# Peptides against a protein of PDB entry 4HTP, part 125

Target 1, 231 residues: chain A of PDB entry 4HTP
Amino acid sequence: SQTVASHVPFADLCSTLERIQKSKGRAEKIRHFREFLDSWRKFHDALHKNHKDVTDSFYPAMRLILPQLERERMAYGIKETMLAKLYIELLNLPRDGKDALKLLNYRTPTGTHGDAGDFAMIAYFVLKPRCLQKGSLTIQQVNDLLDSIASNNSAKRKDLIKKSLLQLITQSSALEQKWLIRMIIKDLKLGVSQQTIFSVFHNDAAELHNVTTDLEKVCRQLHDPSVGLSD

## One batch from the design tools (peptide; made by RFdiffusion4, then SolubleMPNN)

Design b2_p20_4_s3 (from b2_p20_4, 11 letters changed)
Fold by OpenDDE base, seed 4:
Structure b2_p20_4_s3 (fold): chain B 231 residues (1-231), chain A 20 residues (1-20)
Amino acid sequence: as target 1 above (231 residues)
Amino acid sequence: SEVEEALEAMRQRMAELNAE
């Protein structure tokens, strides 16, 4: 079945997240998220105009925006060190070179960008001159690959994990990879709370999530902002 | 169709969003 996520570029989500992160005020952050969400809902309505009882929802995006609430897929088993090593290999970085050392020692301040402790930002600057300008992945494809990673981690298939990671990396811009890393590490650093995200999505979202702890149910049941939990 | 037109319009808007 067709999904909104299969049509929305991952780059669009990343651009939205970037705007949210760069925004200083809560209101501006909310505006950027709302604009993306509204566009998503409109697209959904158009896509499913002649179809009732679809299971499609904002869930594919929401689970990437709130990765700490992920309950469907298991742990990725991926840490910054693994990614650092992978990037060093993939980009053929000299092991004793500046960029390799930045990735490996991401917690140590370099005095240049003030991004100490944020592996994703460090990776971004390393990747920016080396990666494609525009990615080709949809949100659906990203989730599929992340599902694969989690599944293969559970199955202890490191080779397949690497394969999926490489597919993600090679089809993503530096900016997209920055956010992808943050999604995997489950720390987006948006500067907006989970409660705020839920409140923008639906007035009853936080309550329903507190009861069910099921992000997909929240997204499906409260897909329409005008229809309440009690309706 | 109207649906296809709406979808295309949304795709364009999403592309614009990404381009900013």
Scores: peptide ipSAE 0.067, ipTM 0.733, DockQ to the pose 0.515
Fold by OpenDDE base, seed 2:
Structure b2_p20_4_s3 (fold): chain B 231 residues (1-231), chain A 20 residues (1-20)
Amino acid sequence: as target 1 above (231 residues)
Amino acid sequence: SEVEEALEAMRQRMAELNAE
């Protein structure tokens, strides 16, 4: 079945997240999120104009924006150290080289950028001169790969986890990988609260989530901002 | 910038879909 997520590039979401992160004020952060959401809803209406009662919703994007609320897929089993080792291998970085050491010792202040403790930012600078300028993955494809990772982690199939990670990495820009890492680690550092994200999405979203803890249900039932929870 | 280019592409894609 057709989904909005199958048409929206992952790069579009990452660009939005980047704008939100770089924005200084709450109002500006909200504006960027709202613009993406409104565009998504318009796209949904256009895509499904001749179809009623579709199950498609903002959920594929929302679960990446609020990864700490993920309840459908199991744990990835991926930490910064694993990613560091993977990048060193994939990029063929000398183990005693500057870039490899930056990745492995990401918690240690390295001076100029002040990104100590933020693995995603450290990775970004290592990846920027080495990766594709433009990624090719859709939001749907990213979620499919993340599903695969979680499933294979549960099954203790490390080789298949690596395979899916490699697909994510090789088809993503440095910027996209920065945000992908943050999604996997479940810390986006957007500077906007969960409550704010829900409030922008729908007036009743926080309430429904508090009761159900089901992010997909929230996105599906409250897809239309003009239709309330009690309607 | 890469960010602006991606956003513009999204806008264009949405416009195309709305025109169908």
Scores: peptide ipSAE 0.038, ipTM 0.649, DockQ to the pose 0.069
Fold by OpenDDE base, seed 5:
Structure b2_p20_4_s3 (fold): chain B 231 residues (1-231), chain A 20 residues (1-20)
Amino acid sequence: as target 1 above (231 residues)
Amino acid sequence: SEVEEALEAMRQRMAELNAE
């Protein structure tokens, strides 16, 4: 069956997240998230106009926005050091070069950007002049690749993990990779609370999540913002 | 199609937001 996530470019989500992060006020952060969510819901209604009782929901996006609440996908087994080594290899960076050292020693301030401790930002600046300007992945494809990584980690298939990571990297812009890294590490640094995201999504979302701890159920049951838990 | 129109509308909205 078709899903909204199969049509929405991952770049659109990343652009939204970037806007949220750059916004200084809570109201602006909320506005950017609301605009994306509203567009998603409108597209859902159009996509499923003639189909009742679909299971499609905002879940594919929500699980990337709130990766710390992920319960379906197992651990990736990926750390910053692994990604650093992968990028050095993929980009053929000199091991003793400036960029390789920045990736490996991302916790130490090495430049004027003040991005110490934020591996995703360090990676972004290394990738920006070296990777594609436009990504080609949908949100569904990103989730499929992340599922593959998690399953192969469980199966201890390092070669297949690398394969999926390479697919993500080679089909993503520097900006998209910055956010992918943050999703994998489960720290988006949006500057907006989980409670705020839930409140914007649905008035009953926080309550339902507190009871079920199931993000997919929250997204399915509360897909319509006008229909509450008691309805 | 209606689906394509909805997708394009979403993309246009995102582009407008980026221009602000």
Scores: peptide ipSAE 0.113, ipTM 0.749, DockQ to the pose 0.938; fails the geometry check
Fold by OpenDDE base, seed 1:
Structure b2_p20_4_s3 (fold): chain B 231 residues (1-231), chain A 20 residues (1-20)
Amino acid sequence: as target 1 above (231 residues)
Amino acid sequence: SEVEEALEAMRQRMAELNAE
């Protein structure tokens, strides 16, 4: 069936995450998340206006915002070193060049940005002058590709993992790739807690997640912010 | 369609935020 995630560009989520990260205050961070969520819910209502009992929810986005809570998708088997090598190959970077060394030695401070230890930020600056300005992927497509990566990792099909990664990379801007990397590594560095995200989503979200540990159930059962667990 | 309008509204909001 048709889903909200099949319509929402991945770029929109990444832009929201970027705004949240850049915001200094908790209130401002919350505002950006709430605006995205409200837009999602409004679109959901429009998309499913003539359909009852849909299973569609905020889950496709939530599992990317809180990737550490992912339980449906198995491990990707991807680390920073693998991504570094992939980018060096894909971008045809000289192996002993400055940019290749920055990616491989991302833990060591290099340059003036002070982003030591943050592979995604280092990758962003390498990618910015070299990749697309605008990506073409929807949130659904990103999740489909991530599903493929996890499945192929479980099956030890390294060639197919690389194929899916290349599809993600070649169809994404530098900014989108920064956030995609953070989603894969499961560290978004948003500056807001899991509890804050849940509290903004629904008053009962944290409680339901604590009981079920099922992010999809949380998103589906608590899709309407006005309907609680006791209702 | 209402779906297209809702999507466009979301995109416009994101564009406005990027311009700030």
Scores: peptide ipSAE 0.107, ipTM 0.743, DockQ to the pose 0.940; fails the geometry check

Design b2_p20_4_s4 (from b2_p20_4, 11 letters changed)
Fold by OpenDDE base, seed 1:
Parts: C-alpha cells; sequence; structure tokens
Structure b2_p20_4_s4 (fold): chain B 231 residues (1-231), chain A 20 residues (1-20)
C-alpha cells in the first residue's frame, strides 16, 4: 500500500529539524514543525482521497522526531564510539589526524564551535566537505534501514549492522547524517519539549500517549486534528 | 497521475516553507 513516508524525502524532515534547532523562540520552533506536519497531512489526504480504512499516519516521521519513545523496534546497539570508528574507516581518515581525533575525542573541546559533547555536530563538520550535497532516501527507506539495524543487533549480526549503516551514510548528506546520528542516539536537541510536539500534533496526543504508550496508535487515532479522542 | 500531483503539491508547500 502507498504511504506518505514512501514519498517524503528524509532531507525534508532534516531541514525542518534544522530550522527548529536554529530558531530561538518557542513560537518559531512550533511554526516550523507545524508547517511540516500540515504539509504531511495535506499530502496524506490527497494520496488517500479515494481510500477508506487507511492505516497510514504520521508515525514514520513521529518516531524519528521522538526517538526516545520508540517501542516497535529494539535497541540499535550503536554508540558514538562505534560511529566514530565507522566514519574513520569509511572516510579513510588518518588515525592520528585532526578529524579522526575530533570524532574519537568528541567530548573534549578542540575548536571554536563549542560543539564538545555533541558528536553529531562534530561529525557534521567532518562530513560536510566529504559527502553528498543532497541525499536520496525517503523517510520509509530510513525507517526500513533502522529496522534492519535493530533486528540485526538483536541477532548479533555486526556485519549486517555495518552494511545497513553504510547504506544510510552513503545515501545521505552531511546534514541528514547529523540528524540521523541524533535519531540513533535518541537526542535531537531541538529545544522544544515532548509535550510541545504532542500539543502541536493534536490536543489529545499527550493524554492518549500517557495511557497507551503507543506512538503509532497516537498517530493513527489522532491523525485528524479536528477529531478529538472523545468524539 | 494522482500520486504525482499530490507529490508536486507537497513539494511546492515544502519549498515555500523552506523560503521562510
Amino acid sequence: as target 1 above (231 residues)
Amino acid sequence: SEIEKALEEYRERMEEANAE
């Protein structure tokens, strides 16, 4: 079946997240999220205008925006150190070089950017001159690859985990990889609370999530912002 | 196709959002 996520570029989500992060005010952050969400909903309505009983929802995007609430897929088993080593290998960085050391010692201040402790930002600056300017992955494809990583982690298939990670990396821009890293590590640093995200999505979203702890159910049942939980 | 039209409309909205 056709899904919105199968058509929406992962780059669009990343650009939205970047705008949210760069915005200083709560209102501006909310505006950027709302614009993406509204665009998604309008696309959904157009895509499914002739279909009833559609299970498609904002869930594929929401689970990337609120990765700490992920319950469907198991743990990735990926930490910053693993990613650092992977990038050093993939980019063929000299082990004693500046960029390799920045990745490995990401907690230590080494520059003027003040990015100490933020691995994703450090990775971004290393990747920016070395990777694609524009990625090619859809949100669905990203989720499929993340599912593969989680499944293979559970099965202790390290080689297959690496394969899926390489596919993600080689098909993503530096900006997309920054956000992908944050999604995997489950810390987006958006500057807005989970409650704010839910409130913008639907007035009843926080309540339904508190009861069900099921993010997919929240997205499906409250897909229409005009239809309440009690309706 | 209807899908292509929907996708184009989506792209237009996102381009507008990116311009702000």
Scores: peptide ipSAE 0.510, ipTM 0.920, DockQ to the pose 0.702; fails the geometry check
Fold by OpenDDE base, seed 5:
Structure b2_p20_4_s4 (fold): chain B 231 residues (1-231), chain A 20 residues (1-20)
Amino acid sequence: as target 1 above (231 residues)
Amino acid sequence: SEIEKALEEYRERMEEANAE
């Protein structure tokens, strides 16, 4: 069936996450998240105005915002070292060059940026002068590729994992790749708690998640902020 | 189409959000 995620650019989620991260105050962080969520809900209402029984929800985005709560797909089997090697190969970086060494030694402060230990930020600065300015992936396509990675990891098909990663990388801007890396590693560094995200999404979201541990169920059952769990 | 209209409205909202 038709979904909101099949139309929403992954870039829009990434720009929202970037705004959240850069904001100092809790209120401003919440505002940026709420704006994206409200836009999503309005799109949902318009897309499904003639359909009462749909399973479409905010879940495709929520599982990328709260990747630690992912339960549907299995482990990716991807670490920073693997990504570093992939980028060195893909970008044809000299192995003994500064950029290759930055990626491999991301935990050691080497540059002027206070990004030591954050592989995604190190990768961002290496990618920025080398990648597309605008990506082409939707949220649905990103999730499909991540599903492929997890499935192929389980099947021990390293070649197909690499193929899916290459598709993600070649169709994404440096900023999108920064956030994609953080989603894969499951550390977004947004500066807002899980509780805050749930509270903004729906007043009953935290409670329902605590009972079910099912993020899709939470997003589906509580997709309307005006309809409570007890209604 | 309904999809095209919904998508256009979404784009307008996100453009406004990105300008803030």
Scores: peptide ipSAE 0.527, ipTM 0.924, DockQ to the pose 0.695; fails the geometry check
Fold by OpenDDE base, seed 2:
Structure b2_p20_4_s4 (fold): chain B 231 residues (1-231), chain A 20 residues (1-20)
Amino acid sequence: as target 1 above (231 residues)
Amino acid sequence: SEIEKALEEYRERMEEANAE
């Protein structure tokens, strides 16, 4: 069946997240998230206009926005050091070169950007001049690849993990990869709380999540912002 | 198609959002 996530570019989510992160005020951060969410919901309504019983929801996006709440897929088994090594290999960076050392020693301040400890930002600056300007992945495709990574991690298939990572990397811009890394590491640094995200999504979302701890159920049951838990 | 129309409308909204 058709899903919103199969049509929404991953780039759109990343651009939204970037705007949220760059915004100083809570209200502005909320506005950017709300705009993306509203666009998603409007697209959903149009896509499913003639279908009353659909399971499609905001879940594919929400699980990337709140990756620490992921319960469906197992752990990725991916650390910053693994990604650093992968990028060094993929980009053919000299191991003793400046960029390779930045990736490997991302915790040490080396530059003027003040990005010490933020691997995703370090990676972004290394990737920006070396990768695609625009990615091609949809949110669904990103989730499919992440599912593959988690599954193969559980199965101890390192080669297949690498394959899926390469697909993600080669089809993503530097900005998209920055956010993808943060999703994998499960720290988006948006500057807004989980509770704020839930409150914008639906008034009852935080409560339902507290009870169920199931992000998909939250997104599905509370898909319509006008329909509450008691309705 | 309805899907194409919906997608175009989505793109327009996101372009506007991204311009702000």
Scores: peptide ipSAE 0.529, ipTM 0.925, DockQ to the pose 0.693; fails the geometry check
Fold by OpenDDE base, seed 4:
Parts: C-alpha cells; sequence; structure tokens
Structure b2_p20_4_s4 (fold): chain B 231 residues (1-231), chain A 20 residues (1-20)
C-alpha cells in the first residue's frame, strides 16, 4: 500500500530539523515543525481520499524525530567510533590526516566551531565538501534501511549492517547524514522538548503515549488533530 | 493522476516552507 513516507523526501525532514535547530525561540521551532506536519497531513488526506481505515500515519517521520521513543526497531549497535572508521574508509581519508583525526577524536575540541562532542557536526563538516548536494532517499527508504540495520545487528550480520549503512551514506547529502547520525545515536539536539513535539502533533498525544508507550498508536489514533481520544 | 497532483501540491508547500 502507498504511504506518505514513500513520497516524502528525507531531505525535507532534515531541512525541517535543521530549521528547528537553528531557531532560537520556542515559537519559531514550533512553526517549522507545524509546517512540515501540516504539509504531511494534507498530503495524507489527498493520498487516502478514497480509502477508509488506513494504517498510514505520521509514524515514519515521528520515529525519526523522537528516536529515543522507538520501541519497534531494535538497537542498531552503532557507535560514533564505528561511523568514524566507516567514513575514513569510505572517503579514503588519510588515517593520520586532519579529517580522520577529527572524526576519531570528535570529543576533543580541535576546531573553532565549538562542536566538540557532537559527532554529527564533525561529520557534517568533513562530508560537506565530499558528498552530493542532494540526497535521493524517501523517509520510507530511510526507515527500511534502519530496520535492516537493526535486524542485522540482532542477527550479528556485520557485513549486511555495513551494506545498509553504505546505502544510506551514498544516497544522502552531508546535511542529511548529519541528521541521520543523530537519529541513529538518538540525540537530535533540537532544543525543543518531547512534550512540545507531542503537543504540536495532537493535544492528547502526550497522554496517549504515557499510557501506551506506543508511538505508532499515538500517530495512528491521533492522526487527525480535531479528533480526540474520546471520540 | 490524483496522487501526482497531491504530490505536486506537497512539493509546492515544502518549497514555500523552505524559502522562509
Amino acid sequence: as target 1 above (231 residues)
Amino acid sequence: SEIEKALEEYRERMEEANAE
């Protein structure tokens, strides 16, 4: 079945997240999230106009925005050091070179940008001059690849994990990879709380999540902002 | 198709959002 996520570029989510992160005020952060969400909902309504009881929802995006609440997908088993090594290999960076050392020693403040400890930002600056400007992945494709990584981690298939990671990396811009890394590490640094995200999504979202701890159920049951839990 | 139209409308909205 067709889903909104199968049509929405991952780049659109990343651009939204970037805008949220760069925004200083809560109101501006909320505005950027709301714009993306509203666009998603409008597309959903159009896509499913003639279909009743669809299971499609904002869940594919929400689970990337709130990766710490992910319960369906198992652990990736990916750490910053693994990603650093992968990038060094993939980009053919000299191991004793400046960029390789930045990735490996991402916790050490070596740069002027104050990005120490944020691996995703370090990676971004290394990737920016080396990667394509535009990615090609949809949100569905990203989730499929992440599902593959988690599944293969559980199965201890390291080679297949690497394969899926390479697919993600080679089809993503530097900006998209920055956010992808943060999604994998489960720290987006948006500067907006989980409660705020839920409140913008639906007035009853926080309550339903507190009871069910099921992000998909929250997104599915409360996909219409005008329909409450008691309806 | 209706889907193509919906997708185009989505793209237009996102382009506007990204321009701000």
Scores: peptide ipSAE 0.519, ipTM 0.922, DockQ to the pose 0.697

Design b2_p20_5_s1 (from b2_p20_5, 10 letters changed)
Fold by OpenDDE base, seed 2:
Structure b2_p20_5_s1 (fold): chain B 231 residues (1-231), chain A 20 residues (1-20)
Amino acid sequence: as target 1 above (231 residues)
Amino acid sequence: SEMEALRARWEALIAEEEAK
């Protein structure tokens, strides 16, 4: 079946997240999220105008925005050190070179950007001159690949994990990879709380999530901001 | 701007579905 996520480029989500992160004020951060959400809902209505009771919702995006609340996927089993080694290999970086050392020693301040401890930012600057300007993945495709990674991690298939990671990396811009890394590590550093995200999504979202701990249910049942839990 | 481009892409997607 058709989904909104199958039509929305992952790049567009990443651009929105980037804007949220760069915004200094809470109000501005909320505005960027709200605009993306409103556009999503409007497109959903257009896409499903002739179909009622669809299961499609904001969930594919929400689970990437709040990855720490993910319950459907098992653990990825991916750490920064694994990604560092993968990038060194993929980009053919000299092991004793500046960029390789930045990735491996991401916790130690080595650069002028002050990004020590933030692997995603360090990776971004290494990737920026070396990667595609625009990615080709949709939000659905990203989720499919992440599902594959989680499943293969559970099955201890390291080769297949690498395959899916390579597909994500080779089809993504540096900016998209920055956010993808943060999604995998489950720390987006947006500067807005989970409560704020839920509050913007729906007035009853926080309550429903507190009871169910089911992010998909929250997104599906509260898809319409005008329909509450008591309705 | 990037924001304008993003909005334009959303509008295009919506317009495509509304035209069907």
Scores: peptide ipSAE 0.405, ipTM 0.892, DockQ to the pose 0.945
Fold by OpenDDE base, seed 4:
Structure b2_p20_5_s1 (fold): chain B 231 residues (1-231), chain A 20 residues (1-20)
Amino acid sequence: as target 1 above (231 residues)
Amino acid sequence: SEMEALRARWEALIAEEEAK
């Protein structure tokens, strides 16, 4: 079925997240998120103008923005060390080289950027001069690949996990990969709370999530900001 | 169409970020 996520480039979400992260004030962070959400809802209305009872919602994006609340897909089984090794292999980095060591020892300061402990940022700077291609993935495609990773992790198929990761990496810019890594590790470092995200999404979102713990239900039932739980 | 316009906005956001 048609979904908004199938039309929205993953890069657009990443750009939004980047803007949120770079914003210093809470109000500015909220504005960026709200703008993305409003655009999504407007596109939804346009896409589904002739279909009133669709299951499509903001869920594909929300589950990437709040990855710690993911309950539909199983654990990825991916840690920073695994990603480091993968990048070293993929980029053919010398094992004892500066960039390889940065990735492997991401918790210690190795550069001038002060990104110690943030693997995604360290990876970004390693990838930036090496990833020249424009990202081509939609939000739906990213979620499909993440679903594959989780499924294959459950099945202990490491080879297929690697395959899906390679598909993500080879079709993503350095910036997109930074955010993808954070989504996988489940730490976006946006500087806004979960409560804030929910409150911007819908006034009743936090309450519904507290009861159901189902992010998709929250997104679907509260798709319209003007329609509450009691309506 | 409205859909085309909205899609164009997403593309514009990408381009803006890539230009940084």
Scores: peptide ipSAE 0.265, ipTM 0.741, DockQ to the pose 0.063; fails the geometry check
Fold by OpenDDE base, seed 3:
Structure b2_p20_5_s1 (fold): chain B 231 residues (1-231), chain A 20 residues (1-20)
Amino acid sequence: as target 1 above (231 residues)
Amino acid sequence: SEMEALRARWEALIAEEEAK
């Protein structure tokens, strides 16, 4: 069966997240998220107009927006140091060069951008002149690759983990990779709370999640903003 | 603008499905 996530470019989610991050006010952040969500729901209705019983929901996007609430896939086993080493290898960066050292020492204040401690931002600036300008992955494909990483981590298949990471990296822009890194590390730095995200999604979302701790169930049961928990 | 382009892509996707 077709899903909304199979049609939505990952780049579009990243652009939305970028706008949310850059927005200073809570209201503006909410507006950007709401617009993306509303578009998703409208497309869902069009895509599934002849099918009433579908399991498709906002879950594929929500689990990337709130990665700390992920419970379906196991741990990735990926940290900043691993990614740094991977990028150095992939980009053939001199080990004693400026960019390699920036990635390895991302916690140390270097330069004037004030990005110390934010590995994703450090990586972004290294990747920007070296990567594709536009990615080709859908949200579904990103989740499939992340599932593969988690599964292979559990199976201790490091070679296959690397393979999936390379697919993510080589098919993504620098901006998309910035957000991928944040999703993997589980810190998006959006400047908006989890509660706010849930409240925009559905009035009962926070409550249902608090009880079930199941993000997919929340997205599926509360797909329609007009239908509540008690209905 | 980038926002307008994003909106246009959504509208195109929706229109395509509605036309089927």
Scores: peptide ipSAE 0.386, ipTM 0.886, DockQ to the pose 0.962
Fold by OpenDDE base, seed 1:
Structure b2_p20_5_s1 (fold): chain B 231 residues (1-231), chain A 20 residues (1-20)
Amino acid sequence: as target 1 above (231 residues)
Amino acid sequence: SEMEALRARWEALIAEEEAK
């Protein structure tokens, strides 16, 4: 069956997240999220206009926005050090060069940007002059690749993990990779709370999640903002 | 702007499905 996620570019989600991060005020952050969500719901209605009972929901996006609440896929087994080494290899960076050292020693300030401790931001600046300007992956494809990584991590297949990571990296812009890294590490640094995200999504979302701890169920049952939990 | 481009893409996606 068709899903909204199969049509929405991952780049569009990343662009939205970037806007949220750059916004200073809570209201502006909420506005950007709301606009993306509303567009998603409108497209959902159009896509499924002839199908009343579908399981499709905002879940594919929500699980990337709130990756710390992921319960369906197992752990990725990926840390910053692994990604650093992968990028050094992939980009053929001199091992003792400035950029390689930035990635490996991401906790130590080396420049004027003040990005110490934020591996994703450091990676972004290294990647920006070296990778695609525009990615080609949909949200569904990103989730499929992440599923593959988690599955192969469970199976201890490091070679296949690397393969999926390389596919993600080679088909993503620097900006997309910044956010992908943050999704994998499970720290988006959006500047808005989980509660705020849930509140914008649906008035009953936080409550339902507290009871079920099932993000997919929350997204599916509360897909319509006008239909409450008790309805 | 990027926001305008994003909105345009959503509108295009919706329009495509509505036309089917």
Scores: peptide ipSAE 0.425, ipTM 0.897, DockQ to the pose 0.953

